# Designs tried in a protein design run: peptides against a protein of PDB entry 3J47. Part 90

Target 1, 121 residues: chain A of PDB entry 3J47
Amino acid sequence: IRLTNQLKSLKGLQSKLKDVVEYLDKVINKELPINHTILGKLQDVFNLLPNLGTPDDDEIDVENHDRINISNNLQKALTVKTNDELMVIYISNLVRSIIAFDDLIENKIQNKKIQEQRVKD
Target 2, 26 residues: chain B of PDB entry 3J47
Amino acid sequence: NAQYHLLVKQGDGLLTKLQKYGAAVR

## One batch from the design tools (peptide; made by RFdiffusion4, then SolubleMPNN)

Design b2_p22_3_s1 (from b2_p22_3, 11 letters changed)
Fold by OpenDDE base, seed 4:
Structure b2_p22_3_s1 (fold): chain B 121 residues (1-121), chain C 26 residues (1-26), chain A 22 residues (1-22)
Amino acid sequence: as target 1 above (121 residues)
Amino acid sequence: as target 2 above (26 residues)
Amino acid sequence: SELEELRKEADKLLEKAKEFAK
């Protein structure tokens, strides 16, 4: 049962990571805003990952210990990779916010200049 | 990690500049 | 000019973010 749940969760994580990558690509290409739902689901998957790595202490024969260590190392590697992807999303959002604020500031400056010209006329 | 931290640091620098401009436009 | 510099820096950050996403 646990191995099946780990495999299902890994497949789910892989699918979500793919969705996040596809979303990141769209975000990088300025095609879509950040989908908070995908990010939230990814965070939920990560919050569930520690629960997937807890072997129930009772049934682990010595052969299972090496497989569990390999699985835990793979899960850690996947967690690091996904964390890096989330960080890229965060930075991309930050940059987009900065650009949007820059445009807003420029628009405000232009509006002030137009008002000053109208008062002088 | 180092490249990521550099990118974050540059983003923070831009954010700081943006905040300064926002204050100057007010 | 300072706003243009900020935009240029933002564009550089965006390009770096794209490189990290690859």
Scores: peptide ipSAE 0.381, ipTM 0.848, DockQ to the pose 0.686; fails the geometry check
Fold by OpenDDE base, seed 3:
Parts: structure tokens; sequence; C-alpha cells
Structure b2_p22_3_s1 (fold): chain B 121 residues (1-121), chain C 26 residues (1-26), chain A 22 residues (1-22)
């Protein structure tokens, strides 16, 4: 039962990572805004990952120690990958904010020019 | 990490310039 | 003149942002 649940969780995580990659590709292509729900779920999965590698205080057989080390290394690798994905999302949001702000500045400049022209008339 | 830090630094630089521009237009 | 310079700076930032997104 426990091993089956862990395998199911890993499969779920793999599916979510695929969804995030697909979403990031759409964000890079300017097709979609950031889905905060996907980001939140990814963060939740990440916060649960350290708990998947904590053995309950049960007897540390030497064979379990090697398996725990391998699991911890895999969790660390997944952590790095998740951080990279979050980073790309952050950068994409920053770029969008910059573009929106540039448009607002241009609109303000145009409005100011219109007001100055009205005062001269 | 280095490429990421460069990207963040570039974004922050752009944001700072936009803020200065917005203040000058105000 | 100052307003035109600001616009040019904004355009330059926009181009950098586009390059960054690619």
Amino acid sequence: as target 1 above (121 residues)
Amino acid sequence: as target 2 above (26 residues)
Amino acid sequence: SELEELRKEADKLLEKAKEFAK
C-alpha cells in the first residue's frame, strides 16, 4: 500500500511537471497568462516532497539508508527543476509587467501632449 | 544559476528605468 | 526633447524585454 501510494504520487508529480512545462511554453509564446492555480499546486507538491523522504522513526536498516540517500538525491534534483520552472514564470511575469507599464507611460505621454495642445489653442 | 541571475538583473534594470521614466512623465 | 528621449529609452527596454522572453 505505501509503495503504491508513493508511486502514484511520483506519477502525479511527473504529470504536473509536464503541465508546468507546457504552460511555460505558452507563456513564452505570449498565448496565456500565468495560471496561479498551477503554480500553487506545484508549490504544494514541492512542500510535500521533503516529507516523502523522511522515514518514520522505524529501524534504519543499512539497505534503507542507501535507498533514503537515493530518494533524497532525487528530491534535490526535482527541487532544482521546480525552482528553475518557478524562475521562468517569475521572469515571464516581470516582462509582462514591464510591457504593460511601458504602454501606460506612452498613454500618459500622449495625454499630456493633448492637454498642452489644448492650452495653446 | 548564472544565466538566471543575468536574466533577473536585466529585468530589474528594465523595471528601474521604467520607474524613472514614469516619474519623469508625471 | 526630453519626452522623446524618455520614449526612446522605453522602446529600448521593451526590445530587451522581448529578447529576454525569447
Scores: peptide ipSAE 0.352, ipTM 0.827, DockQ to the pose 0.206; fails the geometry check
Fold by OpenDDE base, seed 1:
Structure b2_p22_3_s1 (fold): chain B 121 residues (1-121), chain C 26 residues (1-26), chain A 22 residues (1-22)
Amino acid sequence: as target 1 above (121 residues)
Amino acid sequence: as target 2 above (26 residues)
Amino acid sequence: SELEELRKEADKLLEKAKEFAK
């Protein structure tokens, strides 16, 4: 039962990570704005992952050292993956902001040109 | 990590330049 | 002339931003 639940949770996490990647791709392609709710849900999943890998403290027999190491390695790998995803999100937001500001600057430049032309006329 | 930090620094540099232009256009 | 220079520089920044998005 526990292994099945862990596997189900990992599959769920994998599916959500895939959804996030797909969302990030849409953000990179300027199709959608960044949804902070997705990021929050990812953080929630990662906050739950440590709890899924900790065997309940009650059966700490010597054979569990390998299991603890595997769990810690998985958690570390997931943390690294999360950090990478957060980085991609950050870069995507930065790029979007730069584009938006560029458009704003262009609009202001155009408005100034229109005003200068009106003064010359 | 190093490549990411480089990308972030470059992005920040672009943002800073953009802000300067925005201020000059204002 | 100054406005045109700012425009060119903004375009350059936009192109760099697109390169980072790739």
Scores: peptide ipSAE 0.362, ipTM 0.830, DockQ to the pose 0.181; fails the geometry check
Fold by OpenDDE base, seed 2:
Structure b2_p22_3_s1 (fold): chain B 121 residues (1-121), chain C 26 residues (1-26), chain A 22 residues (1-22)
Amino acid sequence: as target 1 above (121 residues)
Amino acid sequence: as target 2 above (26 residues)
Amino acid sequence: SELEELRKEADKLLEKAKEFAK
């Protein structure tokens, strides 16, 4: 039962991570904002991960310590992966903000030139 | 990690240039 | 000219971000 739950959770996490990557690609290409729903789902997965590593109260066997360590390592690895994805999203948004600001500056310069020309006329 | 830090550094450089340009346009 | 250079650098950064996301 525990291994099946871990595999199911891992598959779910893998699917969500894929969705985040796909969203990131869409963000990169279309200037979409961060999808709060995807972030919320990732947070939910992380909140559920501790529950996946908790042995059902009924099996107090010494073998559980190694399983807990494996579950903790998996949780840590997933946390790192999610952090990396969020960092990529952050950088992508930063780059877009810079491009948008560059366009704004150019527009402002053009408008200033037009106003200066009108004053000279 | 190294690729990420490089990307961040490039972003910071671009941001700095953008700030200078914005100040020159004001 | 300076703005155009900045845009080019931003585009390069965007491409690197795309590569990192893959």
Scores: peptide ipSAE 0.353, ipTM 0.833, DockQ to the pose 0.685; fails the geometry check

Design b2_p22_3_s2 (from b2_p22_3, 9 letters changed)
Fold by OpenDDE base, seed 5:
Structure b2_p22_3_s2 (fold): chain B 121 residues (1-121), chain C 26 residues (1-26), chain A 22 residues (1-22)
Amino acid sequence: as target 1 above (121 residues)
Amino acid sequence: as target 2 above (26 residues)
Amino acid sequence: SELEEIRKEADELLKKAKEFAE
């Protein structure tokens, strides 16, 4: 039962990570805004990961030390990966904001030129 | 890490230029 | 001209962001 739940959770995590990567690619391509729901679900998965490696307090068999280290390393690796993904999203949004502001400035300049021409006519 | 920091620095530089340009257009 | 430079820099930044995501 526990192994099946861990496998199911891992498969779910893998699927969500794939969805996040696909979402990140769309954000990089300027196709979609940040979906806070996806980020929230990722955070939820990460908050659940520490609980996947906690043996119930009653079976402190010495074999658990290696499993705990593996779980902690996996959690750390996943945290780093998620941080990198969030950073890519942040940069992509920054670039999008800059481009949008550039277009706004250009539009303002054009509107000002049109107004100046109308006053001279 | 270094490539990321470089990318962020370039973004910040671009943002600063954009802000200056926006202020000049006002 | 300055606006065009900003666009070029933005495009370069976008290109690097794509390369980082790959």
Scores: peptide ipSAE 0.373, ipTM 0.826, DockQ to the pose 0.718
Fold by OpenDDE base, seed 1:
Structure b2_p22_3_s2 (fold): chain B 121 residues (1-121), chain C 26 residues (1-26), chain A 22 residues (1-22)
Amino acid sequence: as target 1 above (121 residues)
Amino acid sequence: as target 2 above (26 residues)
Amino acid sequence: SELEEIRKEADELLKKAKEFAE
């Protein structure tokens, strides 16, 4: 049961990571805005990951300890990967915000110049 | 980690420049 | 000129973000 749930969670996480990467590529290419639903689902997966590692107090066979360590390392690696993806999304949004503010500032300067010219005429 | 911190630092620098420019345009 | 510099830095940041996403 535990191994099957871990494999399902891993497949779900892999699919989600793929969707996040595809989404990130579309965000980088300015094709789509950030989907808050995807971020919420990612957070939910992260909140569920610690719960998948709770050992039920039953017989710790030595083979289970090595598998738990491998699972913890994989979970840590997946956490790092998702954090990196979220960081890329954050930076992409920051850059877009900066470009939008730059355009707004330029528009304000142009409008001010037009008003100054109209007052001189 | 180091590449990420560099990217964040560059973003913060750009944001600071943008804020200064926005204040000068007011 | 300062606005153009901000745009150039933003484009460089975007390029690095793409490279980090790969």
Scores: peptide ipSAE 0.381, ipTM 0.825, DockQ to the pose 0.722
Fold by OpenDDE base, seed 4:
Structure b2_p22_3_s2 (fold): chain B 121 residues (1-121), chain C 26 residues (1-26), chain A 22 residues (1-22)
Amino acid sequence: as target 1 above (121 residues)
Amino acid sequence: as target 2 above (26 residues)
Amino acid sequence: SELEEIRKEADELLKKAKEFAE
């Protein structure tokens, strides 16, 4: 039961992450407008990731709007790269959970075979 | 993108097989 | 046999995931 619920949760997360990637690809290809709410939630997810260096907030005067766009683009590119890495980590954890479940199933089958053999003897 | 989709598809296939096997062992 | 197939597919997935992370 608990393992099945974890697998179901992981599958749900995988589906949602796939939808996010498909949405981001459409936005990058200019097929869809940037949804600020989705971008904000993605930024929140990244802010919950260990701080990739926050440039100190204080000194950024008006000429920095283009540099802020470049830094935001670099942060966005790093965000996409980190998202891809997180997806790989997620898939790896899913595979590990699957292997652990397989071992559990095999152990149950072996125990059942041992009990059936004991009843025949 | 193609490699990622292939990886996801293989993972879904494995999950489906695992679910079927878990049901057969019950 | 079916369990062995699942393990093989899982190992292949793990290998591809590592290659994708590199």
Scores: peptide ipSAE 0.378, ipTM 0.830, DockQ to the pose 0.671
Fold by OpenDDE base, seed 2:
Structure b2_p22_3_s2 (fold): chain B 121 residues (1-121), chain C 26 residues (1-26), chain A 22 residues (1-22)
Amino acid sequence: as target 1 above (121 residues)
Amino acid sequence: as target 2 above (26 residues)
Amino acid sequence: SELEEIRKEADELLKKAKEFAE
C-alpha cells in the first residue's frame, strides 16, 4: 500500500512536470502569453536548485541565437539533473520501505514465538 | 547511467527476497 | 538469519544510493 502510494505520487509529479514543460514550450513558441504567476513559481523552483552553472565570465559576444541554444542546453541539463535527483529519492524511499517491511516481518515472527511460548506455559 | 541501473537491479533483488520471506511468514 | 541478510543488503543499497546522490 505505502509503496504503491509513493509510486502513484511520483507518477503524478512526473505528469505535472511534463505539463510544465509543455507549457514552457508553448510560451517559447509564442502560442500562449507569459503567465507571470507560473513564471514566478518556476523561478522559485530554479532558485532552489543549487548549481545553476554560473556562466563563466568569458567575454564572448555570442549573438542572441547561441544564447538561446546555451539556455536550452542548460535547461535540458537542469531537467536531467532534477530527474536524476527524483530517481535517487525514489530509490531511497523504496529501500526505506523494504527495511520497514523487514522490521515488520521480524516483529511478526517474534510475536508468533511469544504466543507459542505462552500456549506451552 | 550504469551505476543507476546496477542500483535498481540490486533493489529489485532485495524486493524479490523480501517477497519470498513475506510469503514464508504468512 | 535470512532477515538479517536482507537488512544488510538493504543497508548496502541505501549506502550506494547516498553515494550516488552526492
Scores: peptide ipSAE 0.377, ipTM 0.830, DockQ to the pose 0.780

Design b2_p22_3_s3 (from b2_p22_3, 13 letters changed)
Fold by OpenDDE base, seed 5:
Structure b2_p22_3_s3 (fold): chain B 121 residues (1-121), chain C 26 residues (1-26), chain A 22 residues (1-22)
Amino acid sequence: as target 1 above (121 residues)
Amino acid sequence: as target 2 above (26 residues)
Amino acid sequence: SELEELRKEADKLLEEVEKFRK
């Protein structure tokens, strides 16, 4: 039962990660804005991931060590992949913020030039 | 990991510059 | 003069962003 639930959770996470990648690709292509709700759900999944790989300290039979190492390597690989996805989101937000501020600065510069010209007239 | 940290550091530098511009434009 | 400096710095920031987007 526990292993089946872990596998189901992992498959669910894989599907969700695929959806996030597809969403990120759309964000990179400027087709969609970043959805904070998706990010929050991802963070929740990641906060639960360490708990999915810790066998409760009870019956660690020696045969599970290879599976635990594979699980830890998979969790590490998933963590790295997640960090890469979060990085792409962070950069995308940063770029959008910079563009928005650049436009704001340009608008203020233009407004100041118009005001200075009005004072000279 | 090292490339990630470098990219984050560069992004933080850009954010800091952006904040300085925002303060100067206010 | 201060406005021109701000514009130059903004252009540098934009160039850095474009380097990250490529």
Scores: peptide ipSAE 0.329, ipTM 0.826, DockQ to the pose 0.208; fails the geometry check
Fold by OpenDDE base, seed 1:
Structure b2_p22_3_s3 (fold): chain B 121 residues (1-121), chain C 26 residues (1-26), chain A 22 residues (1-22)
Amino acid sequence: as target 1 above (121 residues)
Amino acid sequence: as target 2 above (26 residues)
Amino acid sequence: SELEELRKEADKLLEEVEKFRK
């Protein structure tokens, strides 16, 4: 049961990571806005990951300690990788917001110039 | 980590500039 | 001119994001 849940969670995480990467690629390519739902789901997966790696305290046979440490290291590595991906998403959103705002400012300046010209005519 | 912090810092700088421009255009 | 500079900085940031993704 536990191994199956870990495998299922790992598959879920892998699928979510793939979705995040695909989303990041679309954001970088300006094809799609940031999907907050994907980020939320990713956060949920990460919040669940610690719970998937916590052995119920009772049957820690000494031989499993090394496997648990490896699992924790893998989980940590996955967490770091996801944090990096989230950071890229955040920066990409920030850049998009800056570009959009810049365009809005320019449009406003142009509209003001057009109005000033109309008043002079 | 260092490259990430640099990117974040650049983004924050751009955001600050954007805010200043937004205020100037109002 | 100042708006153009902001655009250039935004483009640079985008380029850095792309470099980070690679």
Scores: peptide ipSAE 0.377, ipTM 0.839, DockQ to the pose 0.708; fails the geometry check
Fold by OpenDDE base, seed 4:
Order: C-alpha cells, then sequence, then structure tokens
Structure b2_p22_3_s3 (fold): chain B 121 residues (1-121), chain C 26 residues (1-26), chain A 22 residues (1-22)
C-alpha cells in the first residue's frame, strides 16, 4: 500500500512538475500570466509528500530503515528541486510585473506629454 | 543555489529601480 | 532615459531567468 501511494504521488508530482515547466515556458515567452492554481496544486503536492514518506510504525526491519532513508533522501532532493522550480516561477512573475509596470509608466508619461501639448495649442 | 541567489538579487535590484521610477512619474 | 535603463535591466533579468531554466 505505502509503495503504491508513493509511486502514485511521485507520478502526480512528475505530471505537476511537467505542467509547471510548460507553464514556465509560456511565462518566459510572455504568452500567459502565472497560474496561481498550478502553484497552489504544486504546494499541495509538496505538503502531501512528507506525509507519504513517513513510515507507518509497522515492521521496523533494518532493511526497511535503509529504504526509508533512501526514500527520505530522494524526497528531500525532490522537495529542493520543486522549491527551485517555484523560485524560478516567482522570479519570472516578478520580471513580468516589472515589465508591465514599466509599460504603464511609459504610457502615463506619453499621456502627460500629449495633454501638455494640447494645453499649449 | 549561488546562481539562484544572484538571479534573486538582480530581480530585487530591478524592483527597486522600478519603484523609484514609479515614484518619479507620480 | 531612466525608463529605457529600467527596460534594459528587465530584459537582462529575463535573460538570466531563461538561462536558469535551461
Amino acid sequence: as target 1 above (121 residues)
Amino acid sequence: as target 2 above (26 residues)
Amino acid sequence: SELEELRKEADKLLEEVEKFRK
């Protein structure tokens, strides 16, 4: 049961990471804004991952302890990787917000210049 | 990690400049 | 001029994000 749940969660995480990457590509290409729903679902997956790595208190076989340690290390590595992806998404959103703000400022300056010219005429 | 921190630092610098520019245009 | 500098910095940051994604 536990291994099947871990595999299902890993597949879900992999699919979600793929969706995030595809989203990031669209973000980098300035085609779409960041989808907060994708980020929220990714966070939910990460919040569920630690719960999937906790051994149920059943058979403390020494062989299970090594497998648990390997699973915990892999889970930690996946958590770090996803945190890095989330950070890239955050920075990409920040950059887009900056560009949008820059365009807004430019438009405001242009509108002000047009208004000043109309007052002089 | 180091490349990420550099990118974050560059983003923070850009945000600061954007904030200053936005204040100057108001 | 200051707006143009801001755009250039934004473009540089975008390029760094693209490099980090690859």
Scores: peptide ipSAE 0.372, ipTM 0.841, DockQ to the pose 0.668; fails the geometry check
Fold by OpenDDE base, seed 3:
Structure b2_p22_3_s3 (fold): chain B 121 residues (1-121), chain C 26 residues (1-26), chain A 22 residues (1-22)
Amino acid sequence: as target 1 above (121 residues)
Amino acid sequence: as target 2 above (26 residues)
Amino acid sequence: SELEELRKEADKLLEEVEKFRK
């Protein structure tokens, strides 16, 4: 039962990671804004990952130590991968904000030129 | 890590230029 | 001109992000 639940949770995490990648692709293609709900759920999964890797202190059988080390290494690798994905999202948003701000500045300059021309007429 | 830090540095540089331009338009 | 340079730098940053995704 516990192993089946861990496998189901891992499959769920993999599906969410895929959704994040697909979202990142749409962000790169300028199609969608950041879904804060997906990021929040991803953060919740990460907050739960340390709890999934905390063996209850009781049965330190030596065979569990190697499995725990493998699980911790996998969790660390997944954490690094997700950190990289969040980083890509952050940079993509920064670039979009810069472009939007640039367009606002240009619009303000144009409006000022139109007003100056109206005062000269 | 190094490639990431380079990308962040480029983004920060662009943001700084944008802020300077916004201040010049005011 | 300065605005165009800023857009070019933004496009380069986007291209680097795409390289990280591949």
Scores: peptide ipSAE 0.357, ipTM 0.831, DockQ to the pose 0.711; fails the geometry check

Design b2_p22_3_s4 (from b2_p22_3, 11 letters changed)
Fold by OpenDDE base, seed 5:
Structure b2_p22_3_s4 (fold): chain B 121 residues (1-121), chain C 26 residues (1-26), chain A 22 residues (1-22)
Amino acid sequence: as target 1 above (121 residues)
Amino acid sequence: as target 2 above (26 residues)
Amino acid sequence: SELEELRKEADELLKQAQQFAA
């Protein structure tokens, strides 16, 4: 049961990570906005990861220490990966916001010029 | 990581300039 | 004149944003 759950979680995580990577690539290419649902699901997966590596207190065998260390290292690696992905998303959103704001400013400038011309006429 | 931080810093700088520009246009 | 300067600055920011996104 435990191994099956771990395997299922890993497969789920792998699938989600793949989806996130694909999404990030699309965001980088300016094809899609941020999908908050994907981010939420990713966060949920990461919040569940610590629970996958915690052996029940009853199985304190020497082999568990190495497994715990491996699990902790994996969790850390996944956390770093997630942080990097979130950072990429953040940057992409920032760039989009800047572009949108620039367009708004340009529109405002044009509108002001039109108004000034109307007053002179 | 360093490249990412540089990118973020550049973006923040651009955003700041854009905000100043927007305030001047208002 | 001030509007023109503002426009130039906006254009520069846009170019930087595009370079960042590329």
Scores: peptide ipSAE 0.359, ipTM 0.822, DockQ to the pose 0.182; fails the geometry check
Fold by OpenDDE base, seed 2:
Structure b2_p22_3_s4 (fold): chain B 121 residues (1-121), chain C 26 residues (1-26), chain A 22 residues (1-22)
Amino acid sequence: as target 1 above (121 residues)
Amino acid sequence: as target 2 above (26 residues)
Amino acid sequence: SELEELRKEADELLKQAQQFAA
């Protein structure tokens, strides 16, 4: 039961990570804003991960300890991967912010030129 | 990880340049 | 000219981000 739940959670997390990657590609292409729902679901999965790594008090066998260590390592690896994906999202947002700010600066310059022309006329 | 850190560093550099340009336009 | 350079650099950063995400 416990191992099955861990595998199910890992599969779910993997699916969510795939969705995040696909979303990141769309965000990089300026097609969609950040999907907060996906991020919320990922956070929920991460909040559940510590509970998945705790051995049930009833399964103290040595085989379970090795399985727990493997599970913890996999959870850590998935956490790192998710963090990397979130960092990519952050960078993408930063780039978008820079581009938007550049456009605002250009608009300000244009408006200033128009005002200067009006004063000269 | 190294590629990510490089990308972050480049982004920070661009942000700094943008801030300087924004200040010059003010 | 400086704004154009900044936009070019931003575009390059975006391209690198896309490569990282792929």
Scores: peptide ipSAE 0.362, ipTM 0.838, DockQ to the pose 0.709
Fold by OpenDDE base, seed 3:
Structure b2_p22_3_s4 (fold): chain B 121 residues (1-121), chain C 26 residues (1-26), chain A 22 residues (1-22)
Amino acid sequence: as target 1 above (121 residues)
Amino acid sequence: as target 2 above (26 residues)
Amino acid sequence: SELEELRKEADELLKQAQQFAA
């Protein structure tokens, strides 16, 4: 039962990671906004991943231990990939915020110029 | 990791410039 | 001029982000 659940969780994580990559590509192309719900779920999955890699069960046969080590390495690789994707999202949001702030500054400058012109008239 | 850190540093630099510009316009 | 430079840097950052995601 536990092994089956772990395998299902890994497959689910892989599928979600693929979805996140596809979503990130769409966000980069300005086709879609960032889905915070997907990111939150992904973060929850990763917070649970360390618990999946620590076999608290003493009775791991040597052959199972090697398979678990391989699975842990795969989980680490998936974590790195997800971290990279989250970083891309973060940077994209930062750039959007900067652009929005730039527009705000420009609007403020224009408003000041209009007010100065009204005082001179 | 190195490429990511470089990208973050560039973003932080841009944010700092934006803050300075905002303060100058105030 | 400073605003224009900021926009250019933002665009470069966006391009790098796209390369990282690919």
Scores: peptide ipSAE 0.362, ipTM 0.831, DockQ to the pose 0.724; fails the geometry check
Fold by OpenDDE base, seed 4:
Structure b2_p22_3_s4 (fold): chain B 121 residues (1-121), chain C 26 residues (1-26), chain A 22 residues (1-22)
Amino acid sequence: as target 1 above (121 residues)
Amino acid sequence: as target 2 above (26 residues)
Amino acid sequence: SELEELRKEADELLKQAQQFAA
């Protein structure tokens, strides 16, 4: 039961991550408008990542429009990297769950074989 | 991207096999 | 034997995932 629930949760996470990636690709391609809710959640995830230096809020001079774009590009690159890392973690957890389940199956098979041998004796 | 998709496909294959074994043990 | 093959494939996937993460 617990392993099945974990697998289901991981599958749900995978589906959700895929949806996020697809959405982000469509936004990048200007096929869909930016969903602020999704971006907000992604930003929250990034805020939980170790703070890459906050640019000082105070010097918003006119030259900063390009710096804001560069900062946005860096955040974007970090977002992609973080997504890839999360996917790797997901796959690793999935594989671990599979291995654990295989071990349980093997144990059950062995127990059944032992019981069958006891009945024949 | 290609390597990632390959890993996902392999994982799905393993999951499918695992499900079959789980059904056989029941 | 099929269970052993599944374990081997799972181990290979784990190795590939680790390589991808590195």
Scores: peptide ipSAE 0.355, ipTM 0.832, DockQ to the pose 0.676; fails the geometry check

